Peptides against a protein of PDB entry 6B9H. Designs and how they scored, part 66

Target 1, 151 residues: chain A of PDB entry 6B9H
Amino acid sequence: AELCESLLTWIQTFNVDAPCQTVEDLTNGVVMAQVLQKIDPAYFDENWLNRIKTEVGDNWRLKISNLKKILKGILDYNHEILGQQINDFTLPDVNLIGEHSDAAELGRMLQLILGCAVNCEQKQEYIQAIMMMEESVQHVVMTAIQELMSK

## One batch from the design tools (peptide; made by RFdiffusion4, then SolubleMPNN)

Design b2_p19_6_s1 (from b2_p19_6, 7 letters changed)
Fold by OpenDDE base, seed 5:
Structure b2_p19_6_s1 (fold): chain B 151 residues (1-151), chain A 19 residues (1-19)
Amino acid sequence: as target 1 above (151 residues)
Amino acid sequence: MEKLRRETREFFEQLLAEA
């Protein structure tokens, strides 16, 4: 999916420790958890990150478990820190991500993370970084942000 | 194409102004 591919490119700008070259690399949630920690390390601290299992291999049950924790973290962050500025009415299906590597649903998950970045304390820096990306990626990101801000 | 480029730039400029 176009959304997933564009946001994968965006995720890669964080330069996290975990492999993040393919859609499959993101399905275990480890990259996403590390990105969230970079976005707000005070909220997504080491205690939170340690709840995400890193050695899951192809075990889709463990992937789903990680993804559920990450989704909960994002939603809690939105409610407790961001003041519910992003739309959480259409949530990603983490079962499809973990079990089937569904790119469309993964795109939705990454979109929520994008919402965290453009609303966090360092929002200015993340917005400026997006403006330095390829124009086609910027357009997709713009559309994704617009959808999140719509109620 | 040029219109889309301009609109995208203006969107993020406005987003920065509100940040």
Scores: peptide ipSAE 0.687, ipTM 0.943, DockQ to the pose 0.909
Fold by OpenDDE base, seed 4:
Structure b2_p19_6_s1 (fold): chain B 151 residues (1-151), chain A 19 residues (1-19)
Amino acid sequence: as target 1 above (151 residues)
Amino acid sequence: MEKLRRETREFFEQLLAEA
């Protein structure tokens, strides 16, 4: 999906340690967790990151377990830190991500992470970084942000 | 295409202004 591909490109700018070149690379949640830690290392600290299993392989149950933890973390972060600025009425189906590598649902998950970035303490830096990306990516990101912030 | 470029730029400029 266009959302997933554009946000994958955005995710790649974080230069995390985990492989993040393909949609499949993101399905175990490890990249997402590392990105979230970069966004707010005080909240997504080492204790939080340690709850995400890294040796998942193709085990879709473990993927889903990781993704559920990440989704919970994002939602808790939104509530506790961001003041519920993100519209969480449409949540990603982590089962489809973990079991089927569903790009559309993965895009929704990455969209939530985008919401964290553009609302966190370093929001200015993340916004400026987005503005340096290709215009096609910027447009998708814009639409994604608009959807998150709409009430 | 120019319209899209401008709209996108203005969106993020406004977002920065509110940050």
Scores: peptide ipSAE 0.686, ipTM 0.942, DockQ to the pose 0.907
Fold by OpenDDE base, seed 2:
Structure b2_p19_6_s1 (fold): chain B 151 residues (1-151), chain A 19 residues (1-19)
Amino acid sequence: as target 1 above (151 residues)
Amino acid sequence: MEKLRRETREFFEQLLAEA
């Protein structure tokens, strides 16, 4: 999916420790968790990060478990810190992500993370970073943000 | 294409202004 590919490119700019080159790399949630920690390390602290299993392999059950925790974290962050600035009426299906590496659903998950970035304390820095990306990526990101911010 | 580029740029500029 175009959304997923563009946001994967965006995710790669975070330079996290975990592999993040492919859609499959993101399905265990480890990259996403590390990205969230970078976005707001005070909220997504080490204690939170330690709840995410890092040695998952191909175990889709563990992937889903991680993804559920991450999704909950994002939603809690949105409500507790961001003041519900993002639209979460359409939640990603983490089962499809974990079990089938569904790119469309992964895109929606990454979109939620994008929402965290463009609304966090360092939002200006993340917005500026996005503006330095390829124009095609910027357009997709713009659309994704617009969708998030629309209720 | 130029229109799209401009719209995208203006969007993020506006977003920055509101940040």
Scores: peptide ipSAE 0.687, ipTM 0.943, DockQ to the pose 0.975
Fold by OpenDDE base, seed 3:
Structure b2_p19_6_s1 (fold): chain B 151 residues (1-151), chain A 19 residues (1-19)
Amino acid sequence: as target 1 above (151 residues)
Amino acid sequence: MEKLRRETREFFEQLLAEA
Protein backbone atom coordinates (compact mmCIF):
# COMPACT_ATOMS: atom_id res chain seq x y z
CA ALA B 1 0.00 0.00 0.00
CA GLU B 2 1.11 3.56 -0.69
CA LEU B 3 0.69 4.57 2.94
CA CYS B 4 2.79 1.68 4.18
CA GLU B 5 5.56 2.23 1.63
CA SER B 6 5.81 5.94 2.36
CA LEU B 7 5.85 5.41 6.10
CA LEU B 8 8.40 2.62 5.73
CA THR B 9 10.63 5.18 4.04
CA TRP B 10 9.97 7.55 6.93
CA ILE B 11 10.74 4.84 9.50
CA GLN B 12 14.08 4.20 7.79
CA THR B 13 15.20 7.76 8.60
CA PHE B 14 15.39 6.81 12.28
CA ASN B 15 18.37 4.51 11.61
CA VAL B 16 17.39 1.96 14.24
CA ASP B 17 19.47 -1.14 14.93
CA ALA B 18 16.90 -3.67 13.72
CA PRO B 19 16.54 -4.46 10.00
CA CYS B 20 13.90 -2.21 8.44
CA GLN B 21 14.15 -2.62 4.67
CA THR B 22 10.90 -4.45 3.93
CA VAL B 23 7.32 -4.70 5.13
CA GLU B 24 8.17 -8.14 6.51
CA ASP B 25 10.95 -6.61 8.63
CA LEU B 26 8.38 -4.51 10.48
CA THR B 27 5.87 -7.27 11.24
CA ASN B 28 7.54 -8.41 14.47
CA GLY B 29 7.28 -4.94 16.02
CA VAL B 30 10.96 -4.63 16.95
CA VAL B 31 11.65 -1.73 14.58
CA MET B 32 8.51 0.04 15.75
CA ALA B 33 9.54 -0.32 19.38
CA GLN B 34 13.00 1.09 18.69
CA VAL B 35 11.50 4.01 16.78
CA LEU B 36 9.13 4.79 19.65
CA GLN B 37 12.06 4.76 22.06
CA LYS B 38 13.80 7.36 19.91
CA ILE B 39 10.64 9.49 19.82
CA ASP B 40 10.33 9.56 23.62
CA PRO B 41 13.01 7.63 25.51
CA ALA B 42 11.67 8.77 28.87
CA TYR B 43 8.31 7.12 28.23
CA PHE B 44 9.36 4.24 26.00
CA ASP B 45 12.33 3.46 28.20
CA GLU B 46 14.61 0.45 28.28
CA ASN B 47 12.29 -1.44 30.62
CA TRP B 48 9.43 -0.98 28.17
CA LEU B 49 11.59 -1.95 25.20
CA ASN B 50 12.77 -5.10 26.95
CA ARG B 51 9.19 -6.40 26.98
CA ILE B 52 9.35 -6.71 23.19
CA LYS B 53 10.78 -10.05 22.11
CA THR B 54 13.56 -9.71 19.55
CA GLU B 55 14.09 -13.33 18.49
CA VAL B 56 10.69 -13.92 16.93
CA GLY B 57 11.52 -15.44 13.55
CA ASP B 58 8.43 -16.48 11.63
CA ASN B 59 6.33 -17.13 14.73
CA TRP B 60 3.20 -15.15 13.98
CA ARG B 61 1.90 -15.65 17.52
CA LEU B 62 4.96 -13.91 18.94
CA LYS B 63 4.65 -11.18 16.33
CA ILE B 64 1.06 -10.54 17.35
CA SER B 65 2.07 -10.48 21.01
CA ASN B 66 4.71 -7.83 20.29
CA LEU B 67 2.35 -5.81 18.12
CA LYS B 68 -0.31 -5.79 20.82
CA LYS B 69 2.24 -4.36 23.25
CA ILE B 70 3.27 -1.73 20.71
CA LEU B 71 -0.32 -0.70 20.07
CA LYS B 72 -1.04 -0.50 23.78
CA GLY B 73 2.06 1.62 24.28
CA ILE B 74 1.00 4.03 21.54
CA LEU B 75 -2.52 4.36 22.90
CA ASP B 76 -1.28 4.87 26.45
CA TYR B 77 1.21 7.46 25.24
CA ASN B 78 -1.56 9.27 23.39
CA HIS B 79 -3.71 9.32 26.51
CA GLU B 80 -1.06 10.05 29.15
CA ILE B 81 1.33 12.34 27.28
CA LEU B 82 -0.24 13.66 24.07
CA GLY B 83 -3.68 14.39 25.48
CA GLN B 84 -5.70 12.25 23.05
CA GLN B 85 -4.64 14.13 19.92
CA ILE B 86 -4.72 10.97 17.78
CA ASN B 87 -7.98 9.62 16.38
CA ASP B 88 -8.01 6.01 17.52
CA PHE B 89 -11.46 5.05 16.28
CA THR B 90 -9.91 2.95 13.51
CA LEU B 91 -7.19 0.81 15.04
CA PRO B 92 -4.91 -1.47 13.05
CA ASP B 93 -5.63 -5.18 13.05
CA VAL B 94 -2.44 -6.58 14.55
CA ASN B 95 -3.55 -10.14 13.79
CA LEU B 96 -3.47 -9.42 10.07
CA ILE B 97 -0.05 -7.80 10.42
CA GLY B 98 1.46 -10.65 12.40
CA GLU B 99 -0.07 -13.55 10.53
CA HIS B 100 -0.31 -12.20 6.99
CA SER B 101 2.06 -9.21 6.84
CA ASP B 102 -0.91 -7.09 5.77
CA ALA B 103 0.57 -3.87 4.38
CA ALA B 104 -2.61 -1.84 4.76
CA GLU B 105 -2.93 -2.62 8.46
CA LEU B 106 0.80 -2.12 8.95
CA GLY B 107 0.39 1.30 7.37
CA ARG B 108 -2.21 2.13 9.99
CA MET B 109 0.17 1.11 12.76
CA LEU B 110 2.96 3.25 11.33
CA GLN B 111 0.48 6.10 11.00
CA LEU B 112 -0.09 5.98 14.75
CA ILE B 113 3.66 6.17 15.31
CA LEU B 114 3.74 9.16 12.98
CA GLY B 115 1.15 10.75 15.22
CA CYS B 116 3.45 10.29 18.18
CA ALA B 117 6.37 11.91 16.38
CA VAL B 118 4.52 15.01 15.20
CA ASN B 119 3.02 15.61 18.65
CA CYS B 120 5.98 14.77 20.91
CA GLU B 121 8.39 17.17 22.58
CA GLN B 122 10.73 16.98 19.58
CA LYS B 123 7.92 17.51 17.06
CA GLN B 124 9.75 20.40 15.38
CA GLU B 125 12.73 18.22 14.49
CA TYR B 126 10.55 15.43 13.13
CA ILE B 127 8.47 17.82 11.04
CA GLN B 128 11.62 19.38 9.61
CA ALA B 129 12.98 15.93 8.78
CA ILE B 130 9.78 15.07 6.92
CA MET B 131 10.13 18.26 4.89
CA MET B 132 13.48 16.95 3.64
CA MET B 133 11.98 13.76 2.21
CA GLU B 134 10.77 13.12 -1.34
CA GLU B 135 7.79 15.29 -2.23
CA SER B 136 5.59 12.31 -3.02
CA VAL B 137 6.33 10.87 0.41
CA GLN B 138 5.66 14.22 2.06
CA HIS B 139 2.22 14.34 0.47
CA VAL B 140 1.29 10.90 1.76
CA VAL B 141 2.58 11.82 5.22
CA MET B 142 0.55 15.04 5.17
CA THR B 143 -2.61 13.12 4.35
CA ALA B 144 -1.86 10.63 7.10
CA ILE B 145 -1.39 13.40 9.68
CA GLN B 146 -4.60 15.12 8.59
CA GLU B 147 -6.52 11.88 9.00
CA LEU B 148 -5.13 11.37 12.51
CA MET B 149 -6.00 14.87 13.67
CA SER B 150 -9.53 14.87 12.26
CA LYS B 151 -12.20 13.63 14.65
CA MET A 1 1.76 18.90 -9.45
CA GLU A 2 3.13 22.30 -8.55
CA LYS A 3 -0.12 23.08 -6.78
CA LEU A 4 0.16 19.89 -4.77
CA ARG A 5 3.77 20.67 -3.89
CA ARG A 6 2.82 24.13 -2.63
CA GLU A 7 -0.06 22.80 -0.58
CA THR A 8 2.17 20.20 1.05
CA ARG A 9 4.91 22.72 1.85
CA GLU A 10 2.43 25.18 3.29
CA PHE A 11 0.88 22.45 5.43
CA PHE A 12 4.16 21.60 7.12
CA GLU A 13 5.19 25.25 7.43
CA GLN A 14 1.93 25.90 9.26
CA LEU A 15 2.49 22.83 11.40
CA LEU A 16 5.93 24.17 12.35
CA ALA A 17 4.47 27.56 13.19
CA GLU A 18 2.14 25.87 15.67
CA ALA A 19 4.88 23.72 17.21
Scores: peptide ipSAE 0.685, ipTM 0.943, DockQ to the pose 0.939

Design b2_p19_6_s2 (from b2_p19_6, 6 letters changed)
Fold by OpenDDE base, seed 3:
Structure b2_p19_6_s2 (fold): chain B 151 residues (1-151), chain A 19 residues (1-19)
Amino acid sequence: as target 1 above (151 residues)
Amino acid sequence: SAAKRKETKEFFEKLLAEA
């Protein structure tokens, strides 16, 4: 999926510790959790991050468990910190991500993380970083942001 | 295309201005 591939490229700019080269690498949620911590370490602190299981392997049940926690964290962050600036009308299906590595649903999850980045305290830095990416990626990211902020 | 480049650039410039 174009959205997933573009946002995977965006996620890679965070240079997190966990492997983040493929769609499969993101399905356990570890990369996502580490990215969220970089976005807002005061909210997504070490205590929050420690609730995410790191040694998941191919266990889809554990993947789904992690993804549910991450999704909840994103939604809570949106409500408590961002003032519900992102649209949660269509949420990603974490079961499809965990069980089937569904790229479309993964793209939706990464889109929510994008929403956190472009609305957080350091939004200016993240926006500037996006503007330094390849044009094709920037265009997809623009569309994703527009969709998130549509009312 | 040139049109897409312009659209994208203007979008993020506006977003930065509002940040």
Scores: peptide ipSAE 0.710, ipTM 0.954, DockQ to the pose 0.942
Fold by OpenDDE base, seed 4:
Structure b2_p19_6_s2 (fold): chain B 151 residues (1-151), chain A 19 residues (1-19)
Amino acid sequence: as target 1 above (151 residues)
Amino acid sequence: SAAKRKETKEFFEKLLAEA
């Protein structure tokens, strides 16, 4: 839960259009998709974003569908753009996120997005932004990055 | 703690240097 809460704070710095105040707000994947578009709009373009359903409500099946698309996008981005700079041996369980709002699994999903940010073309800007956050959050983010970059 | 803050700061400074 600590990972999820810290990364939620980080996600909030993107100032996306979708509500992003609570863990539940993230479970439909819309915030995640919008964040990814900010990270790399050339890859996560409008055509990609349009595949994410925005009117999901409490439909856990639709949440899971969105989350699966997002996870696939992240993994494809890692392979095609980042050159496998992050490990994916432990993938988040999107079923638990969509159906049960599992904070631990959500944290792992956000961790993958963090990996995209700190390896993208604008990595310096994202790293600098992290360094301006609360120290306790920075520490959690550091640990998350270390886990991602380990081989 | 001070040690934790120092560790974190140095980590990101190194990360920036390598970016």
Scores: peptide ipSAE 0.711, ipTM 0.954, DockQ to the pose 0.982
Fold by OpenDDE base, seed 5:
Structure b2_p19_6_s2 (fold): chain B 151 residues (1-151), chain A 19 residues (1-19)
Amino acid sequence: as target 1 above (151 residues)
Amino acid sequence: SAAKRKETKEFFEKLLAEA
């Protein structure tokens, strides 16, 4: 999906330790967890990160377990820190991500992470970084942000 | 297109101004 590919490109700008070159690389949630820690290390601290299993392989059950924890973390962060600024009426289906590597649902998950970045304490820096990306990617990111913050 | 580029730039500039 276009959304997923654009946000994958955005995720790659974080330069996390875990491999993040393909959609499949994101399905176990490890990259996403590391990105969230970069966004707000005080909230997504080492204790939180340690709850995400890193040795997952192709086990879709373990992937789903990680993804559920990550989604919960994002939602809690939105409510507790961001003041519930993210529109969460359509949540990603983590079962489809973990079991089928569904790009559309993965895009929705990455969109929630985007919401965290553009609303966090360091929002200015993340917005400026987005403005340095390819124009086509910026446009997709813009529409994703608009959808997230629409009431 | 030029229109899309302008729209996108203005969007993020506004977003930055409000940050």
Scores: peptide ipSAE 0.711, ipTM 0.954, DockQ to the pose 0.945
Fold by OpenDDE base, seed 2:
Structure b2_p19_6_s2 (fold): chain B 151 residues (1-151), chain A 19 residues (1-19)
Amino acid sequence: as target 1 above (151 residues)
Amino acid sequence: SAAKRKETKEFFEKLLAEA
């Protein structure tokens, strides 16, 4: 999945504490939660982050639980803070992510996080950071943003 | 390609201008 691979590379630029080298590393939601906290620590604060279980292992039920919380957080953030600037029509199937490590669905989840970054208070900094990435990655990211912001 | 590079650069420049 080209989308997932490119957005994984983008996620790695956040330099979070949790391992984030593979698709499997992202399936428990911990990396995504930490990235969201970096994007907006006032909204995705410690109280929010503490709701995400960190010691998940291979328990797909716990993964799905985390992913559901993260997805809800993203959607609430989009509504409450971003003013619904991203498209909610193509939501990821978190069950497939948690149970099967589905890269395509994971890509859609990361795409939503991308939407948060390019619309948050520090959007200028995140956009400039993207412009410093590999050209092929930038192109995929551009396409992902265009899809999010289209009605 | 050069065309893709130009398209991408212009997209993000526009996005920055609107930020």
Scores: peptide ipSAE 0.712, ipTM 0.954, DockQ to the pose 0.932

Design b2_p19_6_s3 (from b2_p19_6, 7 letters changed)
Fold by OpenDDE base, seed 2:
Structure b2_p19_6_s3 (fold): chain B 151 residues (1-151), chain A 19 residues (1-19)
Amino acid sequence: as target 1 above (151 residues)
Amino acid sequence: SEAKRKETKEFFEKLLKEA
């Protein structure tokens, strides 16, 4: 999916510790959790991050468990910190992500993380970083942001 | 295209202004 590929490229700019080269690398949620911690370490603190199991391997049940926690974290962050600046009308299906590495659903998850980045305290820096990316990626990111901000 | 590039640039410039 174009959305997933573009946002994967965006996620890679965070330079997290966990492998993040492929779609499957993101399916255990570890990369996403680390990215969220970078976005807002006060909210997604060490205690929160420690709830995400690492080294889950191919265990899709554990992946789904992590992804559910991450999705909940994103939604809670949106409501508690961002003031519901992003819409959650269409939530990603974390079961499809964990069990099948569904790129489309993963893209929707990454889109929610994008929403966190462009609305967080360091939003200016994240926006500027996006503006330095490949033009085609920027366009996809723009579309994704527009969709999130629409009511 | 140039139009697409212009649209995208203006979008993020506006977003930065509002940030």
Scores: peptide ipSAE 0.698, ipTM 0.950, DockQ to the pose 0.942
Fold by OpenDDE base, seed 1:
Parts: C-alpha cells; structure tokens; sequence
Structure b2_p19_6_s3 (fold): chain B 151 residues (1-151), chain A 19 residues (1-19)
C-alpha cells in the first residue's frame, strides 16, 4: 500500500539498529519499538523495550504478541502524555500484520507512530525532517496526519 | 502537481506554526 511504503521510508530515517528495509522487517515490531524509544526515551524506556521479544524469526504468534504490546504502548502514550491528540478509533489489525504481513494494516500502525512523532515534545524537529523528504512521500504523510487529527 | 506541492508545503508550514 502507498501509505505503508511512504511511512516505511519515513521509519528508515530513524536509522534504528534493527533491519528495516522491507515490510516483512517491520512485522515483528522490533523496529517500531526502537523508533518509539527514539521519539520519547523517557516513556518508552529500557524497561518498556525489554518487554518486546527480539529474534522472533517467522513465529507469527510472537510477532502478534509484540505488536499488541506496541499498540498498547502507543495508546497509553497518547492518553498519558499526548493528551489524546490522535484519533485511535480505527486501530490496526495486528493479527493480519503478524500472520500475513498485511501492508495496509501495517500502514495503520506506522500512522499511529507518526502521530506520536508529530505530537511529542520534539514535534518541531520531526516535522522539519518530514519537510526534507521526497515530495510524494510528504503528501502521503500529510494525508496520514490529517486523518489522525480528524475527530 | 504544482498545486499539490503547494498544498503540502502550506500544510506543514501551518503545522510548524502551531507546534
């Protein structure tokens, strides 16, 4: 999906330690967890990160378990820190991500992470970084943000 | 395409202003 492809490109700008070149690379949640830690290391600290299983391989059950924890973390962050600035009524289906590497649902998950970045304390820096990306990617990101902020 | 580029730029400019 176009959303997933553009947000994958955005995720790659974080330059995390885990492989993040393909959709499949993101399905275990490790990249997403590392990105969230970069966004707010005080909230997504080492104790939180240690709850995410590494070296999952192709075990879709472990992937789903990780993804559920990450989604919970995002929602808690939105409530506790961001003050419900993003619309979380349409949640990604983590089962489809873990079992089938569903790009559309993965895009929804990455969209939530985008919401964290553009609403966190360092939002200005992340917004400026987005403005330096390819124009086609910027447009998709804009649409994604607009959807998140719509109530 | 030019209109789309302008729209996108203005969106993020506004977003930065509100940040």
Amino acid sequence: as target 1 above (151 residues)
Amino acid sequence: SEAKRKETKEFFEKLLKEA
Scores: peptide ipSAE 0.698, ipTM 0.950, DockQ to the pose 0.950
Fold by OpenDDE base, seed 3:
Structure b2_p19_6_s3 (fold): chain B 151 residues (1-151), chain A 19 residues (1-19)
Amino acid sequence: as target 1 above (151 residues)
Amino acid sequence: SEAKRKETKEFFEKLLKEA
């Protein structure tokens, strides 16, 4: 999916410790959790990050468990910190991500993380970083932001 | 296309101004 591919490229700019080269690399949620910690380390602190299992392997049940925690964290962050600036009526299906590596649903999850970045305290820096990316990626990111902020 | 490039650039410039 175009959304997933573009946002994977965006995620790679965070230079997290976990492998983040493929869609499969993102399905256990570890990369996502590390990215969220970079976005707001005060909210997504070490205690929060420690709730995410790192040695998951191919266990889709553990992947889903991690993804559910991450999704909850994103939604709580949106409500408690960002002032509900993300449209959460259409949520990603974390079961499809964990069990089937569904790229479309993964794209939706990464889109929510994008929403956190462009609305957080350091939003200006993240926006500037996006403006330095490849044109095709920027366009997809723009569309994704517009969808998130629409009502 | 040039139109898409312009649209995207203006979008993020506006977003920066509002940030």
Scores: peptide ipSAE 0.698, ipTM 0.950, DockQ to the pose 0.945
Fold by OpenDDE base, seed 5:
Structure b2_p19_6_s3 (fold): chain B 151 residues (1-151), chain A 19 residues (1-19)
Amino acid sequence: as target 1 above (151 residues)
Amino acid sequence: SEAKRKETKEFFEKLLKEA
């Protein structure tokens, strides 16, 4: 999916420790958790990150468990910190991500993380970083933000 | 396209202004 590929490129700019080169690399949630910690380390602190299992392998049940925790964290962050500025009526299906590496659903998950970045305390820095990316990626990111902020 | 480049630039400039 175009959304997933563009947002994967965006995720790679965070330079997290976990491998993040392919869609499969993101399905266990470890990269996403590390990205969220960079976005807001006070909220997604070490105690939160420690609840995400790192040695998952190909166990899709463990992947889904991690993804559910991450999705909950994102939604709680939206409600408690961001003031519910992100539309969450179309949540990603984490079962399809964990079990089938579904790129479309993964794209929706990454879109929620994008929403956190462009609304967090350091939103200006993240927006400026996006403006330095390739034009085609910027356009997809713009569309993704517009969808999140629409009512 | 030129239209897409203009639209995208203006979108993020506006977003920065509101940030």
Scores: peptide ipSAE 0.697, ipTM 0.950, DockQ to the pose 0.945

Design b2_p19_6_s4 (from b2_p19_6, 8 letters changed)
Fold by OpenDDE base, seed 4:
Structure b2_p19_6_s4 (fold): chain B 151 residues (1-151), chain A 19 residues (1-19)
Amino acid sequence: as target 1 above (151 residues)
Amino acid sequence: MEEKRKETREFFEELLQKA
């Protein structure tokens, strides 16, 4: 999926410790959690990160468990910090991500993380970083942001 | 392609202004 591929490229700019080269690398949620911590380390602090299991392997149940926690964290962040600035009507199916590595649903999850980045305290820096990416990626990111902001 | 690039650039420039 174009959304997932573009947002994977965006995720890679965070230079997290966990492997983040493929769609499969993202399905356990570890990369996502580390990215969220970079976005807002005060909210997604060490206590929050410690709830995400790192030794998951191919266990789809553990993946889904992590993804559910991450999704909840994002939604809570939207409510408590961002003031519900993004549209949460269409949520990713974390079961499809964890069990089937569904790229479309993964893209939706990454889109929510994008929403956190472009609305967080360091939003200016993240927006500027996006503007330095390939135009094709920027366009997909733009569309993703527009969907999040539309009500 | 040029119009697409222009659209994208303008979007993020406007977004920065609101940031």
Scores: peptide ipSAE 0.671, ipTM 0.935, DockQ to the pose 0.945
Fold by OpenDDE base, seed 2:
Structure b2_p19_6_s4 (fold): chain B 151 residues (1-151), chain A 19 residues (1-19)
Amino acid sequence: as target 1 above (151 residues)
Amino acid sequence: MEEKRKETREFFEELLQKA
């Protein structure tokens, strides 16, 4: 999916410790958790991060468990910190991500993380970083942000 | 192509102004 691929490229700019080269790499939620910690380490602190299991392997049940925690964290962050309402009807299906590595649903998850980045305390820096990316990626990111704003 | 580039640039510039 174009959304997923573009946002994967964006995620890679965070240079997290966990492997983040493929869609499969993101399905256990570890990369996403590390990215969120970079976005707001005060909220997504070490205690929060420690709730995400890192040794998951191919266990899709553990992946889903992690992803549910990630999604909850994102939603809570939007409500508690960003003061934003998220359309529940468009939430990513973490079951499809964990069990089937669904790129479309993963894209939706990454889109939510994008929303966190462009609204967090360091939003200006993240926006500027996006503006330095490839044009095609920027366009997809723009569309993704616009979709978030319309919800 | 150029119009799309301009649109994208303007979008993020405006977003920065709001930031």
Scores: peptide ipSAE 0.672, ipTM 0.935, DockQ to the pose 0.965
Fold by OpenDDE base, seed 3:
Structure b2_p19_6_s4 (fold): chain B 151 residues (1-151), chain A 19 residues (1-19)
Amino acid sequence: as target 1 above (151 residues)
Amino acid sequence: MEEKRKETREFFEELLQKA
């Protein structure tokens, strides 16, 4: 999916420790958790990150468990810190991500993380970083942001 | 494509002004 591929490129700019080259690399949630910690380390602190299992392998049950925690973290962050600036009524299906590496649903999850970045304390820096990306990626990111903030 | 590029640039410039 175009959304997933563009946001994968965006995620790669964070230079996290976990492998983040493919869609499947993101399905265990470890990359996403590390990205969220970079976005707001005071909220997504080390204690929060330690709840995400890193040795998951192909265990789809563990993937789903991690993804559920991450989704909850994003939603809580939106409500507690961002003042509900992200539309959380259309949630990604974490079961499809964990079991089938569904790119469309993964794209929706990454879109929520994008919402955190462009609304956090360091939003100016993240917006400027997006403006340095390829034009095609910027356009997809723009559309994704508009969708999050329009509802 | 130029129109899309301009639209995208203006979107993020405006977003920065609100930041």
Scores: peptide ipSAE 0.670, ipTM 0.935, DockQ to the pose 0.945
Fold by OpenDDE base, seed 5:
Structure b2_p19_6_s4 (fold): chain B 151 residues (1-151), chain A 19 residues (1-19)
Amino acid sequence: as target 1 above (151 residues)
Amino acid sequence: MEEKRKETREFFEELLQKA
C-alpha cells in the first residue's frame, strides 16, 4: 500500500533503536511505541513504554496485544492532550496487522501516529522535517493529514 | 506533476502558519 510505504519512510526518520526497515518490523508495535515516546516523552513515558512487550518474535497474539495498547495510547493522547483533533471514525484493525501483516491497516496505524506528530508540542519541527522529504512522500503525507483533520 | 508539487508546498506552508 502506498500509504504504508510512504509512512514507513517517514517513521524511519525517527531513527529509533528497534529495527524499522520492513513492514514486518513494525507489526509487533515496538517501533511505533518508540516513535510515540519521541513525539511526546512526557505522555508516552518509560512506564507506558514498559507495558509494550519486547522479544515477541512471530507470536501474533503478543503482537496484537501490543498493538491494542498502542492504539489505546494514541486515542487517549488525542483526547487528553490534542483536544480530539484526529478523526478516528475509521480505526485500524490491529488483528489484521498482528496476524497477517496487513499493510493497509498498518498504514492507518502509522497515519494516527502522524496525526500525533503534526499536533504535538514539537509539531513545527515535524512539519518542517516532512517538507524536506521526497515530493512523492510529502504528497502522500499531505493527503493522510487532510483525511485525519477533516470532519 | 508540477501542480502537485505546488499544492503540497502550499499545504505545509499553511499548516506551519497554524502551528
Scores: peptide ipSAE 0.672, ipTM 0.936, DockQ to the pose 0.944

Design b2_p19_7_s1 (from b2_p19_7, 10 letters changed)
Fold by OpenDDE base, seed 4:
Structure b2_p19_7_s1 (fold): chain B 151 residues (1-151), chain A 19 residues (1-19)
Amino acid sequence: as target 1 above (151 residues)
Amino acid sequence: SSMSKETKEFFQKLLEEAK
């Protein structure tokens, strides 16, 4: 999916420790968790990150467990820190991500993370970084942000 | 291109609002 591919490219700019080259690399949630920690390390602190299992392998149940925790973290962050600035009514199906590596649903998950980035304390820096990306990627990101900010 | 202008303007506006 175009959304997933563009946001994967965006995720790669974070240079996290976990492999993040493919859609499959993101299905266990480890990359997402590390990205969220970079976005707001005070909220997504080490205690939070420690709840994410890092040695998941192909265990789709563990993937789903991680993804559920991450999704909850994002939603809680939106409520507690961001003041509900993003639309959380269209949620990704983490079961499809964990069990089937569904790129469309993964894209929606990454979109929520994008929402965290463009609303966090360092939002200006993340916006500037996006503006340095390929135009086609920027366009997809723009659309994704517009959907999140729409009420 | 039309897409380029639209996107650039969007992020410039978003950036200004972020300051």
Scores: peptide ipSAE 0.672, ipTM 0.937, DockQ to the pose 0.957
Fold by OpenDDE base, seed 1:
Structure b2_p19_7_s1 (fold): chain B 151 residues (1-151), chain A 19 residues (1-19)
Amino acid sequence: as target 1 above (151 residues)
Amino acid sequence: SSMSKETKEFFQKLLEEAK
């Protein structure tokens, strides 16, 4: 999906330790967890990150377990820190992500992370970084932000 | 282009509101 592909490109700018070249690389949640820690290391601290299993291989059950924890973390962050500045109107189906590498659902998960970045303490830096990306990527990201803030 | 202009204006406004 175009959303997932553009947001994957955005995720890659974080230069996390975990491999993040393909959609499949994101399905275990490790990249997403590391990105969230970069966004707000005080909230997504080492104790939180340690709950995410790093060696899951192709075990879709473990992937789903990680993804559920990450989704909960995002929603809790929105409630506790961001003051509901992002909307969770349509939650991603983490089962489809973990079991089938569903790009559309993964895109929705990455969209929630995008919401965290553009509303966190360092929001200006993340917005500026997006403005330096390719025009086509910026357009998709813009649409994603608009959807988060309006629905 | 129309797309680039729209996108630039969106993020400029978003950045200003973030300050």
Scores: peptide ipSAE 0.674, ipTM 0.937, DockQ to the pose 0.974
Fold by OpenDDE base, seed 5:
Structure b2_p19_7_s1 (fold): chain B 151 residues (1-151), chain A 19 residues (1-19)
Amino acid sequence: as target 1 above (151 residues)
Amino acid sequence: SSMSKETKEFFQKLLEEAK
């Protein structure tokens, strides 16, 4: 999916330790958890990160477990820190991500992370970083942000 | 292009609102 591919490119700018070259690399949630920690390390601290299992392999059950924790973290962050600024009427299906590597649903998950970045304390830095990306990627990101902020 | 202009203006506005 176009959304997933563009946001994968965006995720890669975080330079996290976990492999993040393919869609499947993201399905265990480890990259996403590390990205969230970069976005707000005070909220997504080491204790939170340690709840995400790193040795997952192809175990889709463990993937889904991680993804559920991450989704909960994102939603809690929106409520507790961001003041519910993100429209969450359509949540990603983490079962489809974990079991089938569904790119469309993964795109929705990454979109929520994008929402965290452009609304967090360091939002100016993340917005500026997006503005340095390829125009075609910027356009997709713009659309994704517009969808998130619409209420 | 028109799309490029629209995108640029969007992020400029978003950045200004972030300050």
Scores: peptide ipSAE 0.671, ipTM 0.937, DockQ to the pose 0.988
Fold by OpenDDE base, seed 3:
Structure b2_p19_7_s1 (fold): chain B 151 residues (1-151), chain A 19 residues (1-19)
Amino acid sequence: as target 1 above (151 residues)
Amino acid sequence: SSMSKETKEFFQKLLEEAK
């Protein structure tokens, strides 16, 4: 999916420790958790990150478990810190991500993380970083933000 | 292009609102 591919490119700019070159690399949630910690380390602290299993392999049950925790973290962050700025009416299906590496649903998950970045304390820095990316990626990101912020 | 201009203006506005 175009959304997933563009946001994967965006995720790669965080230079996290976990491999993040392919859609499959993101399905266990480890990269996403590390990105969230970079976005707001006070909220997504070490205690939170330690709840995410790092040695998952191909175990789709463990992937789904991680993804559920991450999704909950994002939604809680939106409510507790961001003040419900993200439209979460349509949530990603983490089962499809964990079991089938569904790129469309993964794109929706990454879109929520994008929402965290462009609304967090360091939002200016993340917006400026996006403005330095390829125009085609910027356009997809723009559309994703518009969808998230629509009420 | 029109798409490039639209995208640039969107993020410039978003950035100004973030300040």
Scores: peptide ipSAE 0.674, ipTM 0.937, DockQ to the pose 0.986

